# Peptides against a protein of PDB entry 6D0Y: the designs that were tried, part 41

Target 1, 225 residues: chain A of PDB entry 6D0Y
Amino acid sequence: ETEDHLESLICKVGEKSACSLESNLEGLAGVLEADLPNYKSKILRLLCTVARLLPEKLTIYTTLVGLLNARNYNFGGEFVEAMIRQLKESLKANNYNEAVYLVRFLSDLVNCHVIAAPSMVAMFENFVSVTQEEDVPQVRRDWYVYAFLSSLPWVGKELYEKKDAEMDRIFANTESYLKRRQKTHVPMLQVWTADKPHPQEEYLDCLWAQIQKLKKDRWQERHIL

## One batch from the design tools (peptide; aimed at target 1 S17)

Design b2_p22_4_s3 (made by RFdiffusion4, then SolubleMPNN; from b2_p22_4, 9 letters changed)
Fold by OpenDDE base, seed 1:
Structure b2_p22_4_s3 (fold): chain B 225 residues (1-225), chain A 22 residues (1-22)
Amino acid sequence: as target 1 above (225 residues)
Amino acid sequence: SEEEEAKKFEELLEEALKRARE
């Protein structure tokens, strides 16, 4: 059935093809647009699923959503809303690894003109503002800083180009927090898990240094972070 | 095979595009 075909197309896009990725994405976006009247819910669900479960295709699916958003702005909005809901659900479920990935995905959607830069800045402002909340455990405060910093490789350039003053403020607040937060000595090799979302002091400081360098390098990545 | 999968994708896309144009 058509529904099964859509699933196959969405799942397989970006794989080996005789055509360019851009061509395939454009074609798929057209197909999806045409089928929205009949299969909107299915398409929305499929896109959300692959966005979450296929991190290796992050840029493929953000691009696809970008193309689809250009064709159907309302659907793009619904997709973003669905992803935000998923982010909230991940946080509620203490799935911090998925949550941080979703933030990165949303960050890349800014590059694809699905999410406005000011909206992403506002999100990061909200993240960093958690560091100022007294009743929030440091583990959670650290995570929001981590989520912010770890997403900048995907969107830092765009945000600084459009909202440099606001970003500088966020950076200043972040730096201030990093200086005043309680130092936690945890083995550096500890892997992030759903039940252990606390970034190690050394890792967070290291990440901060890396992001500072990236910023200095005008957001031109020289190595995989 | 990877080639077969690629062919399948393209065929599906072409068919879907055809339907979308109708």
Scores: peptide ipSAE 0.198, ipTM 0.777, DockQ to the pose 0.914
OpenDDE base, seeds 2, 3, 4, 5: peptide ipSAE 0.196, 0.191, 0.194, 0.196; ipTM 0.776, 0.770, 0.774, 0.774

Design b2_p22_4_s4 (made by RFdiffusion4, then SolubleMPNN; from b2_p22_4, 10 letters changed)
Fold by OpenDDE base, seed 1:
Structure b2_p22_4_s4 (fold): chain B 225 residues (1-225), chain A 22 residues (1-22)
Amino acid sequence: as target 1 above (225 residues)
Amino acid sequence: SEEKEAAEYEKLLKESLERAKK
């Protein structure tokens, strides 16, 4: 039965093959599209699972979702909604590492034409707006800035091309926050854990500098951040 | 082996595609 093979097809895509990755992804998208009437829930769960748990295949699965979204727009929407729910769940569970990864995944979905650029800009506006809330702990405010900045390598180019004015505003607000926030002086190479969700002062400042350079270089990445 | 796994995957994908087209 096809259902029994869906997990294998989805989990193993992008591995060594005689065919091109693009060809396999197109084929898989076709299989999934055909099976949606009977196995939508299972396919949705599987895609969410691999998207969340296999960060090494981020671009593979964003591309797959992009192809599937082109075939079935409604399913693409349901997938995004599921991923947003997962992001919220991760935040509630204080799983900040998973949360930031999910933001990066969503960011790359913009490149795959699954999420509109304005929607992603709105998300980042919401993130950075948290920095203006005085009743929110700085650790939380810092995380939202980190989530924003650390996602820009995946989507900064696209967002600046389409929403430069809005992005400039977000950058200005971010810069202002970074200048006025309380300095923590936490070691730069701290291990990220659920109990340590806050970026170090030095790390966040360094990340800002790196992103500024990336922006100056017209979003042509020269090194892995 | 990786080659065997690749072949099995391609076979599975191909068969699934054929079923999907019907």
Scores: peptide ipSAE 0.339, ipTM 0.870, DockQ to the pose 0.900
OpenDDE base, seeds 2, 3, 4, 5: peptide ipSAE 0.331, 0.322, 0.327, 0.333; ipTM 0.867, 0.864, 0.866, 0.867

Design b2_p22_5 (made by RFdiffusion4)
Pose (drawn by RFdiffusion4):
Structure b2_p22_5 (pose): chain A 225 residues (1-225), chain P 22 residues (1-22)
Amino acid sequence: as target 1 above (225 residues)
Amino acid sequence: EEEFEENEELAEEVEERLEELE
């Protein structure tokens, strides 16, 4: 019964309400502490559900997990392990669109001080390392590069300041791969073939240009909540 | 309107539970 009270309470955090978003998260994180001794098992899989199925509310739930971790280290570990477990499950089942949401989530947890930045950089340079794999489809290399680049809007500022020597090695490997990709197929996927008024760009070249501009902007982006 | 009222009821429940814990 109270489980249902926990689920609907987790799913609706951050919706329209009289209280501020921060006040709601601080309050909700408090009640999840109190119920945690009895319902640790349930609270865990619910947070795993929203990290997998609600990427639009991503930063709301990483902050919530961040608060619980600062107060309970063993819970933070159990959750991260569950995320690693699910990331493997998703990649094995060929659910790559679902996997990028988990990678984005793990990345943003670095801003919440749940995951150390070096551990995240090590995982990313293993992602870009897929560009070196031989006898694999370009789409495989593309996705692992995409998972890296698409997470940087959230975790980009943190990973670079803490470790820029290894991050530049990753960016160098990424730029080298992007230049040698074949784009012969793009015309079949363009809604307009004309370059005016708006070019229809290949999605990775577009994301690359977006990330490089953010880099030149000192990793300052003014939209992400 | 009904969704907003449900959210306000949940917020009130959270505040009541925090007061009981204190």

Design b2_p22_5_s1 (made by RFdiffusion4, then SolubleMPNN; from b2_p22_5, 11 letters changed)
Fold by OpenDDE base, seed 2:
Order: structure tokens, then C-alpha cells, then sequence
Structure b2_p22_5_s1 (fold): chain B 225 residues (1-225), chain A 22 residues (1-22)
């Protein structure tokens, strides 16, 4: 059955193959494109599902969506719409773990030219603006900051290249919030090394420091042993 | 082009949707 076959292909992409990942993705994109006229909704649902359930393949599926979007300019939008709906549902259900992942996924879609950089900036502006609302619990405010910061490894470079002024404003607002919020100290999120001890910090402060370092390193992630 | 216009419309729509995530 064609639908089952598509599901299998989508789920298995990125697995060990004689071909390169890029080649496999292009091939799959071609297959999916050909079937869009008949199975667009199914394909969208499948991609949304695997995107959510297989976080280890985030970049694979964002790339795939990007390829499909390049072939069919409407596909990306429809996919994003579905993902945003899911994000809203996750937030309503207080499923913050899924929600933050979805934000990361959407963030990487910027790199895949599915979401415009200004749109993502607007999202983050909206997120950080929650910190200015007094009728929102701190736990929720903290989550929005976390969602923003934790997504920057995927999109920070692109956003700063295109919207540096806006990003700086967001950073300033974030920093301001972090200074005034109630803090709970936790172990460092960074990987411990024998030669580099880390002090105990509040988790958002720790994340903030990591993002600052990442920014300083021009958004090049370092390999940590 | 028409395609560019449609893409722009889509981007604007996405922008609106993203701004509603609160």
C-alpha cells in the first residue's frame, strides 16, 4: 500500500545507507512530491508525526520539509501551520517538553528556508514579551525564555545575520528579566570536564551563559568531551 | 513574480500565526 510505503520511507530516512543522506533526502523529496497530489494530507500528517516523535532526526526532517517546500512553495506553509497548531495544543496541555522541541524544530526550519527569519524573530519577541506580563506565572515566563534561548543553537546565526538589531533587543530584554526573576540554583547544564570545574548556577542563568558563549563563538557549536 | 508574491503572502501569514503563539 502506497501510504504504508510512504510512512516507511519517511520513518527510515537518515538510516544507514549506501547513499549519502543528502541523496536520500532528495530522493525522498522527489517521491513525496510525486505523491502530493494524491496524498498531501497524509504526507503532512506523517511528517508532523515523525517530527514530533523522532527528535533525534530534527535536522533530517526540517531539511526534508525544506526540500519539499522548494518544490512546492505551499507545502512548507501548510506544514508550519500544522506544527504551530501542535505547539498551541502542547502549550494548552502544559506539555512544555514537547512545546520547546517544536519551537526548536520551527527554528531550524528557518535555516531550511521554510520560515522567514523575520517571522521567527517575531515569535521570539512575542515569547520574551511574556516576561513583561505580571499576570503570568513565573514558571511560564521562564519557559518562554527557555524556549527562546534553547532554540538559538538552531537559528541564532541566521537571525543575527539578518535581524541583529531586533535580536539584540530581545537579548537585552531577556537579560533584564533574568536579573530580576526569582532564582533556583541547580547544577550546571554544561558538560563537566576534569580540568574545568563549573559552579552551581540557576538553570536559566546557566543556559544564558552558554548562549552568550555560543554567540561569542559566532554560533559555532563546540565539541565538548 | 506571482510566485514571489505568493511566497510573501505565505510568509506574512506565517508571521501572523507565529505572533499568536502566546
Amino acid sequence: as target 1 above (225 residues)
Amino acid sequence: SEEEEEIEKLNEEIKKKLEQLK
Scores: peptide ipSAE 0.037, ipTM 0.659, DockQ to the pose 0.018
OpenDDE base, seeds 1, 3, 4, 5: peptide ipSAE 0.020, 0.042, 0.038, 0.026; ipTM 0.397, 0.667, 0.660, 0.394; seeds 3, 4 fail the geometry check

Design b2_p22_5_s2 (made by RFdiffusion4, then SolubleMPNN; from b2_p22_5, 11 letters changed)
Fold by OpenDDE base, seed 1:
Structure b2_p22_5_s2 (fold): chain B 225 residues (1-225), chain A 22 residues (1-22)
Amino acid sequence: as target 1 above (225 residues)
Amino acid sequence: SSSLEENEKLNEEIKKKLEELK
């Protein structure tokens, strides 16, 4: 019964309310913290599930996890570990759409002070390093570049503020790869509204141009899709 | 409307639970 109530609270948070979203999230974080001694595993599973299956509430749940992490740092760590395991499972299952979403979710957790900026930089360094792998399909290299670039709207500002030199290196490596790779025309998933240089431009080149513009605009998004 | 009512009920439940923790 209590577990069912927790599920309801977690699933429906962020819906229309007379109270502010922040107030409701702080309250829910307090409730969840209090119930961790008895229902840690259930709460962990629920949060992982809604984080993965409700992309429309990405910022709601990253914020919730951020608030909960501030109350219970160990639980925050366990949550991140669970999400990383899920990312690995998605990659193993060739579910690249879920995988890229999880990278974006993890990216926003940096803003919520759940994941340290250096850790996220290290992850992106690892992603871009795949471009240097030999005897692998280009689609693999392209995907990791895509996962990196498409996550920057969520975390690029924070990472450049704290790790500008490392980010510049990652950008240089990315640019170098994009110049030498074989061109393909695959549709990209747009998360924000930006001017498209050319409708027929290669999708990674187009995304690169959009990210460069976003960087030039100091990571201020005009429209979120 | 239904979602609003449900959310308000959840908010009240949260408030009650928080009060019990004091």
Scores: peptide ipSAE 0.026, ipTM 0.506, DockQ to the pose 0.932
OpenDDE base, seeds 2, 3, 4, 5: peptide ipSAE 0.025, 0.025, 0.016, 0.026; ipTM 0.541, 0.494, 0.480, 0.513; seeds 3, 5 fail the geometry check

Design b2_p22_5_s3 (made by RFdiffusion4, then SolubleMPNN; from b2_p22_5, 11 letters changed)
Fold by OpenDDE base, seed 5:
Structure b2_p22_5_s3 (fold): chain B 225 residues (1-225), chain A 22 residues (1-22)
Amino acid sequence: as target 1 above (225 residues)
Amino acid sequence: SEELKEIEELNKSIKEKLEELK
């Protein structure tokens, strides 16, 4: 297969087909595995690109990477490294929308057994620890809390199953910060449903309430955040 | 692990970036 053909296959996965999505993903994983010896760099670049440019296919590409990683190839590690580099670049460029999405993507990779739960917990611990730094602007503290909380729909269940004590500590620190921070009027970043009334609150307080409810519901989503 | 190393490097970069905003 040519590089162009690989690009087409990767970009079109998840499109309408006579076969199931699961079957298509397994098939594509097999094709990519066979071509990794010759096109590893190209495949890595392609997957990184589509991962960050097609957020609607997040679970498709995390699953694909998970399948590749499960085939006894050190692809998952290299992919994660590439994504982390991209996250660093996004932060340096102040592209915080892309950055938060990348954190969500990495979070879902935990479910796909590409990233270990303890590693993700460590990342979130460091994110929330920013709130304890005195000489850091609140807007940045808020962003890291947002990045943490907004990623939990993808990984909260897994992390609490394996690292409940550590997660409770992170939650306690987050709650403490939310109580002491200055509250301002900011646009809400989440879609609310009309089915359940909610008071007018600051966006992080709203998100916190949603996550607390999600946790109470054993991380089973009733509504799209 | 290698992934943990990368996460640690990321965290370092984050802190450095935050310092630049002061």
Scores: peptide ipSAE 0.030, ipTM 0.616, DockQ to the pose 0.013
OpenDDE base, seeds 1, 2, 3, 4: peptide ipSAE 0.029, 0.027, 0.038, 0.027; ipTM 0.622, 0.599, 0.595, 0.586; seed 3 fails the geometry check

Design b2_p22_5_s4 (made by RFdiffusion4, then SolubleMPNN; from b2_p22_5, 15 letters changed)
Fold by OpenDDE base, seed 3:
Structure b2_p22_5_s4 (fold): chain B 225 residues (1-225), chain A 22 residues (1-22)
Amino acid sequence: as target 1 above (225 residues)
Amino acid sequence: SSDLEEIEKLNKDIQEKLKKLA
């Protein structure tokens, strides 16, 4: 395979086909596995790119990474490391929209057995701990809370099933922060739902209410967004 | 086989995700 061909295959997966999505993903995983010896770095880069630039295909690509990880058990770790590096770069560049999608992607990788639940809990603990630090700008505190909360639709069920006590502590800390923070709208962030059921509330309070409801409903949702 | 069990577990998750995408 050529690099251009791999790019095309990766970018187009999930598009309309005579075959099922499952078959296409399995096929692509096989192709990528075979090409890893020659194009591992390129494949990693491409997958990182589509992960951050094509949020509408998040579940497709997390599934693909899961398949690759199952075929090549070293790949998952390398991919996660690359994603974390990209996340750090996004944060340094103040690209918060990209960063939050990366966090969501990583969150869904827990469901694909690429990332262990305890590791994701630890990440969220680190995020929420920022709110407890002194001399940290609120805009950054808010983003970390947003990144945490907005990722829970993808991974909240799994994390509560395996780490309920830790998650409760994170929630308590989050709630405490939300009560004491100065309430204001941050243009760089928005609620994860397009409908915004509580437009009268500022974005984090609105998101918190949505997540609380989701939690109450045992993380059952009709659609993932 | 532990590897096989992991694959089966992954496959179940994949099927669930694919249903959501359809």
Scores: peptide ipSAE 0.021, ipTM 0.435, DockQ to the pose 0.030
OpenDDE base, seeds 1, 2, 4, 5: peptide ipSAE 0.021, 0.007, 0.030, 0.021; ipTM 0.520, 0.342, 0.549, 0.479; seed 4 fails the geometry check

Design b2_p22_6 (made by RFdiffusion4)
Pose (drawn by RFdiffusion4):
Parts: C-alpha cells; structure tokens; sequence
Structure b2_p22_6 (pose): chain A 225 residues (1-225), chain P 22 residues (1-22)
C-alpha cells in the first residue's frame, strides 16, 4: 500500500505544483530516508525504473539519488551497482537506445557527487576504444562514440576541469575516428538533398560540431535544468 | 491541477508522519 504511495510519489516529482522543484526534491528525499529502513529493496528498483524509462526527467532523478547518497553511502553504492548491472543487461539484449539513457544517468551522477569523475573518464575512454576494434560494424563504433558525446552536455564541464589530459586523448581519438568514417549512405536518409536553407547533417557530425562549440564556450550551456 | 493537489497532500502527510516518528 505504502509502496504504491512511494511509486506515484517518485514518478510525479517535478510536475507542476505550488512548491518549487528544489523544495519538492528536498522534501521527497527526506521521506525516502524515513521509509528506507523498511523499503530499501523497493525504493531501489523504483529509482532504477525511472533512470531507465524517464530520461526526459533525468536531471530531477540524479539530484534525488544525489541527496540520498550524501546521507546514505551504502544506498548510493547499491544503486550504482544496480545501474552497472542494468547497463550490461541492456547492451547484452541489444537495447542500445535504452543503454544511452543509463550512460547519461551515470554521467550526470558525477555532477551530484555520487560517482567520482576519474571512474567516468575511465569508462569513456573504453567506449571510444571501440573505434580501435577491428572487424566490427561502423554502427557499433558509432554508438559507443555517440554514448560518450551525447553525455557530455551534462557532465562535460566537470570531467574536463578535473581531468583534461586524458579527456584530450579521448577527444583526439574521437576526432580521428570521425574523419575516417564513410558517409556514402547519408543521401538515402536525407529528407532534403538540398543544402539550403538547412543542411540535413549526419547525426554524429552534427553532435560533434555541437560539442566542440560547447568546448569553445567553456562548457557553458544555458538550457539543461 | 487536481492530481497536483493530491500529490502535494500525500507528500505533506508523509512529512507529518516523519515528524511524529522523530
């Protein structure tokens, strides 16, 4: 019964309400502490559900997990382990669109001080390392590069300041791969073949240009909540 | 709007229960 009270309470946080978003998260994180001794097992799988199925509300739930971790270290560890467990499950089942949401979630948890930045950089340079794998489809290399680049809008500022020597090695490996990709197929996927008024760009070249601009902008982006 | 009001009431009840337990 109270479990249902916990689920609907987690799913609806951040919706329109009289209280501010921050006040709601601080209050909700408080009540999840109180119910945690009895319902640790259930609270855990619910947070795993939203991290997997609600990527639009991503930053809301990473902050919530961030608050619980600052107050309860063992819960933060159990959750991260569950995320690593689910990331493997998703990649094994060929659910890559679902996996990018988990990678984005793990990345943003660095901003919440749940995951150390070096651990995240080590995972990313293993992602880009897939560009070196031989006898594999380009789409495989593309996805692992995409998972890295698409996470940077959230975690980009933090990972670079803390570790820029290894991040530049990653960017160098990434730029080298992007230049040697074959784009012969793009015309079949363009809604318009004309370059005017708007070019229809291949998705990775577009994301690359976006990330490099953000880099020149000192990693300041003004949209992400 | 009604669903937001119900959610706010559930959160306030949970905060009151936490204060009673303290």
Amino acid sequence: as target 1 above (225 residues)
Amino acid sequence: EEEAEEWEEELEEMLEEKEERE

Design b2_p22_6_s1 (made by RFdiffusion4, then SolubleMPNN; from b2_p22_6, 10 letters changed)
Fold by OpenDDE base, seed 5:
Structure b2_p22_6_s1 (fold): chain B 225 residues (1-225), chain A 22 residues (1-22)
Amino acid sequence: as target 1 above (225 residues)
Amino acid sequence: DEESKKVEELLKERLKEVEERE
């Protein structure tokens, strides 16, 4: 396989095909596995790139990585390491949108048996611990809370099944922070439904309420958050 | 190995669920 061909295969997976997505991913996993001896670095970079630039295909690529990890455990570990490095680089560059996509991707890798649940819990503990740091701008603290909460639709169920006590502690710390933080007041476009206006609510408070509801519903998602 | 096979089967099932949601 050429590098260009590998790029094409990886980028186009999930597009309309005569074959099932399952078949396509299995086939692609086989191709990539065979080419790892010659193109490991390129494959790692490509997968990292699609993970951060194609969030709409998140579950496709996490599944692909899961398949590759099942066949080559070393590759799975190297991929996670690459993703963590990219996350750090994104944060250093203040690219918070890219960073949150990476966190969500890593979260879903727990479901794909690439990342262990305790490791993800530890990451979220680290994120929420930032809220307790002094001399850190609130915007940064808010982002870590956002990154945590916004990733729970993907991994909340698994983490509570495996580490419920630890997750409850993280939730308690999050709630405490949200109660004491400075609220940001932004003009809102009022959408009137049945002549019942919605009260103005800060975005993190809104997200918190949504996640609380999701948790109450045993992490069965009813609405796209 | 057996572990890899199990994971692969689970991932296939996951993929089916994803396809149904899309």
Scores: peptide ipSAE 0.248, ipTM 0.834, DockQ to the pose 0.031
OpenDDE base, seeds 1, 2, 3, 4: peptide ipSAE 0.248, 0.248, 0.243, 0.240; ipTM 0.834, 0.834, 0.831, 0.830

Design b2_p22_6_s2 (made by RFdiffusion4, then SolubleMPNN; from b2_p22_6, 14 letters changed)
Fold by OpenDDE base, seed 3:
Structure b2_p22_6_s2 (fold): chain B 225 residues (1-225), chain A 22 residues (1-22)
Amino acid sequence: as target 1 above (225 residues)
Amino acid sequence: DEESKRMEKLLQEFLAKREAAE
């Protein structure tokens, strides 16, 4: 395969086909594996790029990476490394939207047997521990909590199945932080009317409530978050 | 920088424990 062709294959996977998505992904994984000797760096870059830029295909690409990891374990490791480094770069660049998505992507890689559950727990422990740091801007603390909570729809079930005690500790710490943090006092926007069933709520508190409900529902998503 | 150190630490852990995900 040429570099251009590889780009096309990777970017277009999951599009309308006569074959099942799973079959297409398996096929693509095979193609990519075969091309690794010649195009490893290119393939790695492409996968990292689509992982960042195509959030609508998150599960497609995590699955693809999972399949590829099963075929080439070393490449899977290189991909994880690249993604973590990209997360670092995103944070350094204050690109928090990209950063949070990368955390979600990594979270779903746990389901694809690319990242170990204990590693993800450790990451979340690390994130929530930022809330305990002294003389740190609240916006930083809030983001790490947000990154944690907003990723749980993708990995919460798996983590609680394997590391329930650790997750409970993280939740307790999160709850504690949310109770003591300063809420932004901004004039209420006219987005909510008196007829709305739910009053305007601070975004982290709202997310926390949603995640608590999700947890209560045994991580079965019934409503769009 | 602090963030780089944090991510490097996590990276090491991720790579070290990756086999457990298989």
Scores: peptide ipSAE 0.297, ipTM 0.833, DockQ to the pose 0.019
OpenDDE base, seeds 1, 2, 4, 5: peptide ipSAE 0.295, 0.292, 0.191, 0.289; ipTM 0.837, 0.831, 0.712, 0.830; seeds 4, 5 fail the geometry check

Design b2_p22_6_s3 (made by RFdiffusion4, then SolubleMPNN; from b2_p22_6, 11 letters changed)
Fold by OpenDDE base, seed 2:
Structure b2_p22_6_s3 (fold): chain B 225 residues (1-225), chain A 22 residues (1-22)
Amino acid sequence: as target 1 above (225 residues)
Amino acid sequence: DEESKRMEELLREELERVRERE
């Protein structure tokens, strides 16, 4: 009964309430903390599950984990470890969309003081370093660049604030790679419009442009043309 | 899958060091 109740609370957090989201999250964190002695494994599994299955609530659950981490650092660690394991499993299963999402989730945990910014920078350095590997499929190189760039909306501001020099280096390496990588233009995947008779920009180039714009806008999400 | 394993290995050590310590 208690387990079911916890599941309900975790799944429904962030929904319409008379109280503020922040208040609800703080309250839930307190409830979960109190129940950790009896239901740690269940709570851990639940949080991992909802984090993965409800991407629309990414920031809600990262915040929740941040609050829990502040209350119980060990639990926060176990959660991160669980998410890392899941990321590895996703990669192993060739679920790269899930994998990139998990990287985003982990990225946002930096904002929630669960993951250290320098550590995330180092991770991204490793990601982008893959572009320098020889005799590997380009798809591998592309994916890591994609994972990096796709995560920056969630953590770019924080990383640049704390590790601007390192981030600039990563960006330079990324740009260099994007310039030299082989581009495959498949006509059937190109979007043609009456107003724009030009082939659609390659997806990584497009993403790069978007991220550059975001960076220029000081990492404030704005309309990107 | 060899490629997946390679990706996993790349992440292993780095991801284990991600925790922010207070």
Scores: peptide ipSAE 0.035, ipTM 0.710, DockQ to the pose 0.017
OpenDDE base, seeds 1, 3, 4, 5: peptide ipSAE 0.034, 0.034, 0.033, 0.033; ipTM 0.706, 0.705, 0.697, 0.706

Design b2_p22_6_s4 (made by RFdiffusion4, then SolubleMPNN; from b2_p22_6, 13 letters changed)
Fold by OpenDDE base, seed 1:
Structure b2_p22_6_s4 (fold): chain B 225 residues (1-225), chain A 22 residues (1-22)
Amino acid sequence: as target 1 above (225 residues)
Amino acid sequence: DKESAEIEALLQERLAERKARE
């Protein structure tokens, strides 16, 4: 297949088709595997690009990468490395929106058997450890906590099943930080009735409460976070 | 190999579950 054709196939996967999504993903994984000898670098770049720029297709592309990783483990590893590099670049550039999305993407890759649970736990440990560092602005510390908590809907179940003790430690550290940090009311697009006399809840406290409920519910989602 | 096949099967199961929720 031509380079342009591969791009088209990757970009259009998950769109309306006469075939099932499962069949299309399996088929595409096979095509990509077959073309790796000739177009590995291009395919890698394409997958990284669509993963980053098409957040609405997150689960489609994580699944695709999972299927491809199963066929070619080395390529899967290279993809993860590329995504981690991109995450680091985003953080260096203070592109927090892209960075948090990349963390969520990586989180879902655990479910796709591309990233090992212990590796993801280690990443989250590193994130939460920033809250204990001196000379780090609170906005950055808050972001790492946000990135961790907001990713748990994607991977919390898996991590607690395999690394419950380590996760509990991370939670304890997170809770401790949330109690001692300075709190501000941040405007959020939430379903708040104008008639409510109470001030808007701080966004991290709100998220923490939601995650605690999710954890209590055995990570079965009852609402969109 | 066998491991890869098992992983693919698990991923297919995951896809099926997602489809069922749609």
Scores: peptide ipSAE 0.034, ipTM 0.620, DockQ to the pose 0.031
OpenDDE base, seeds 2, 3, 4, 5: peptide ipSAE 0.033, 0.033, 0.034, 0.032; ipTM 0.621, 0.621, 0.624, 0.637

Design b2_p22_7 (made by RFdiffusion4)
Pose (drawn by RFdiffusion4):
Structure b2_p22_7 (pose): chain A 225 residues (1-225), chain P 22 residues (1-22)
Amino acid sequence: as target 1 above (225 residues)
Amino acid sequence: STFEEEMLEEFKESYLKAREEE
């Protein structure tokens, strides 16, 4: 019964309400502490569900996990292990669109001080390392580069300031790969073949240009909540 | 598949090492 009270309470945080988003998260994180001794097992799989199925509300739930971790270290560890467990499950089952949501989630947890930045940089340079794998489809290399680049809008500022020597090695490996990709197929996927008024760009070249601009902008982006 | 398993294991070890240091 109270479990249902916990689920609907987690799913609806951040919706329209009289209280501010921050007041709601601080309050919700408080009640999840009180119920945690009895319902640790259930609270854990619910947070795993929203991290997998609600990427639009991503930053809301990473802050919530962040608050519980600052107050309960063993819960933060159990959750991160469950995320690593699910990331493997998703990649094994060929659910890559679902996997990028988990990777974005783990990344943003660095901003919440749940995951150390070096651990995240080590995982990313293993992602880009897939560009060196031989006898594999380009789409495989493309996805692992995409998972890295598409997480940077959230974790980009943090990972660069803390470790820029290894991050530049990653960016160098990424730029080298992007230049040697074949784009012969793009015309079949363009809604318009004309370059005017708006070019229809290949998705990785577009994301690359977006990330490099953000880099030149000192990693300041003004939209992500 | 082997590589993905090794990558995620290395990440798990790095994460646990960071927790032991704290």

Design b2_p22_7_s1 (made by RFdiffusion4, then SolubleMPNN; from b2_p22_7, 13 letters changed)
Fold by OpenDDE base, seed 4:
Structure b2_p22_7_s1 (fold): chain B 225 residues (1-225), chain A 22 residues (1-22)
Amino acid sequence: as target 1 above (225 residues)
Amino acid sequence: MEREEKMLEEFRRLIEEARRKA
């Protein structure tokens, strides 16, 4: 494949096709693998770019990376390193939306067997440990908790399967922090039911409740229709 | 930012270590 064609293939993967997504991903992984000797850097850059710019295709690209990792282990490692560098840069730039997305992306790479579960657990331990920092804005502490919690839909199941004790400790620490943190109430966020208004919860409290429910449901997400 | 860098470096290191063992 030519360099330009590779870009097209990578960007368009997951779009409507006569073949299954899995088949398309396998095919693309094969194409990319074959072209790594000539276009590794370009492919790496392209994958990093689409991973960052197309969040709607998160699982597509994590899966693709997983497939590539299986084919070329070194490339998988290089990709992870690149994404971690991007996370570092996003944090440096105070781009917390990108940062949290990248954490989520990295989290899903655990499911794709690119990142080991214990490594991610350790990362989340570090994240939640930020809540113990003194003389820092709560927004900082909140963000790391948010980054952790918001990633669990993608990786919580795997992490609890592999490191349940450690995850329980992280959860306990998270809960402790959430109980002691200052809550912000915004009337505009109040949700009403047909019967009674829901108690107003701060966004992290809401997320926490959702994650606890997800955990209770053994990390099986159900779409509320 | 120093802590972030340390955390990410540790994360990278752990990942790499795990990958070497796999």
Scores: peptide ipSAE 0.711, ipTM 0.962, DockQ to the pose 0.891
OpenDDE base, seeds 1, 2, 3, 5: peptide ipSAE 0.709, 0.708, 0.709, 0.709; ipTM 0.962, 0.962, 0.962, 0.962

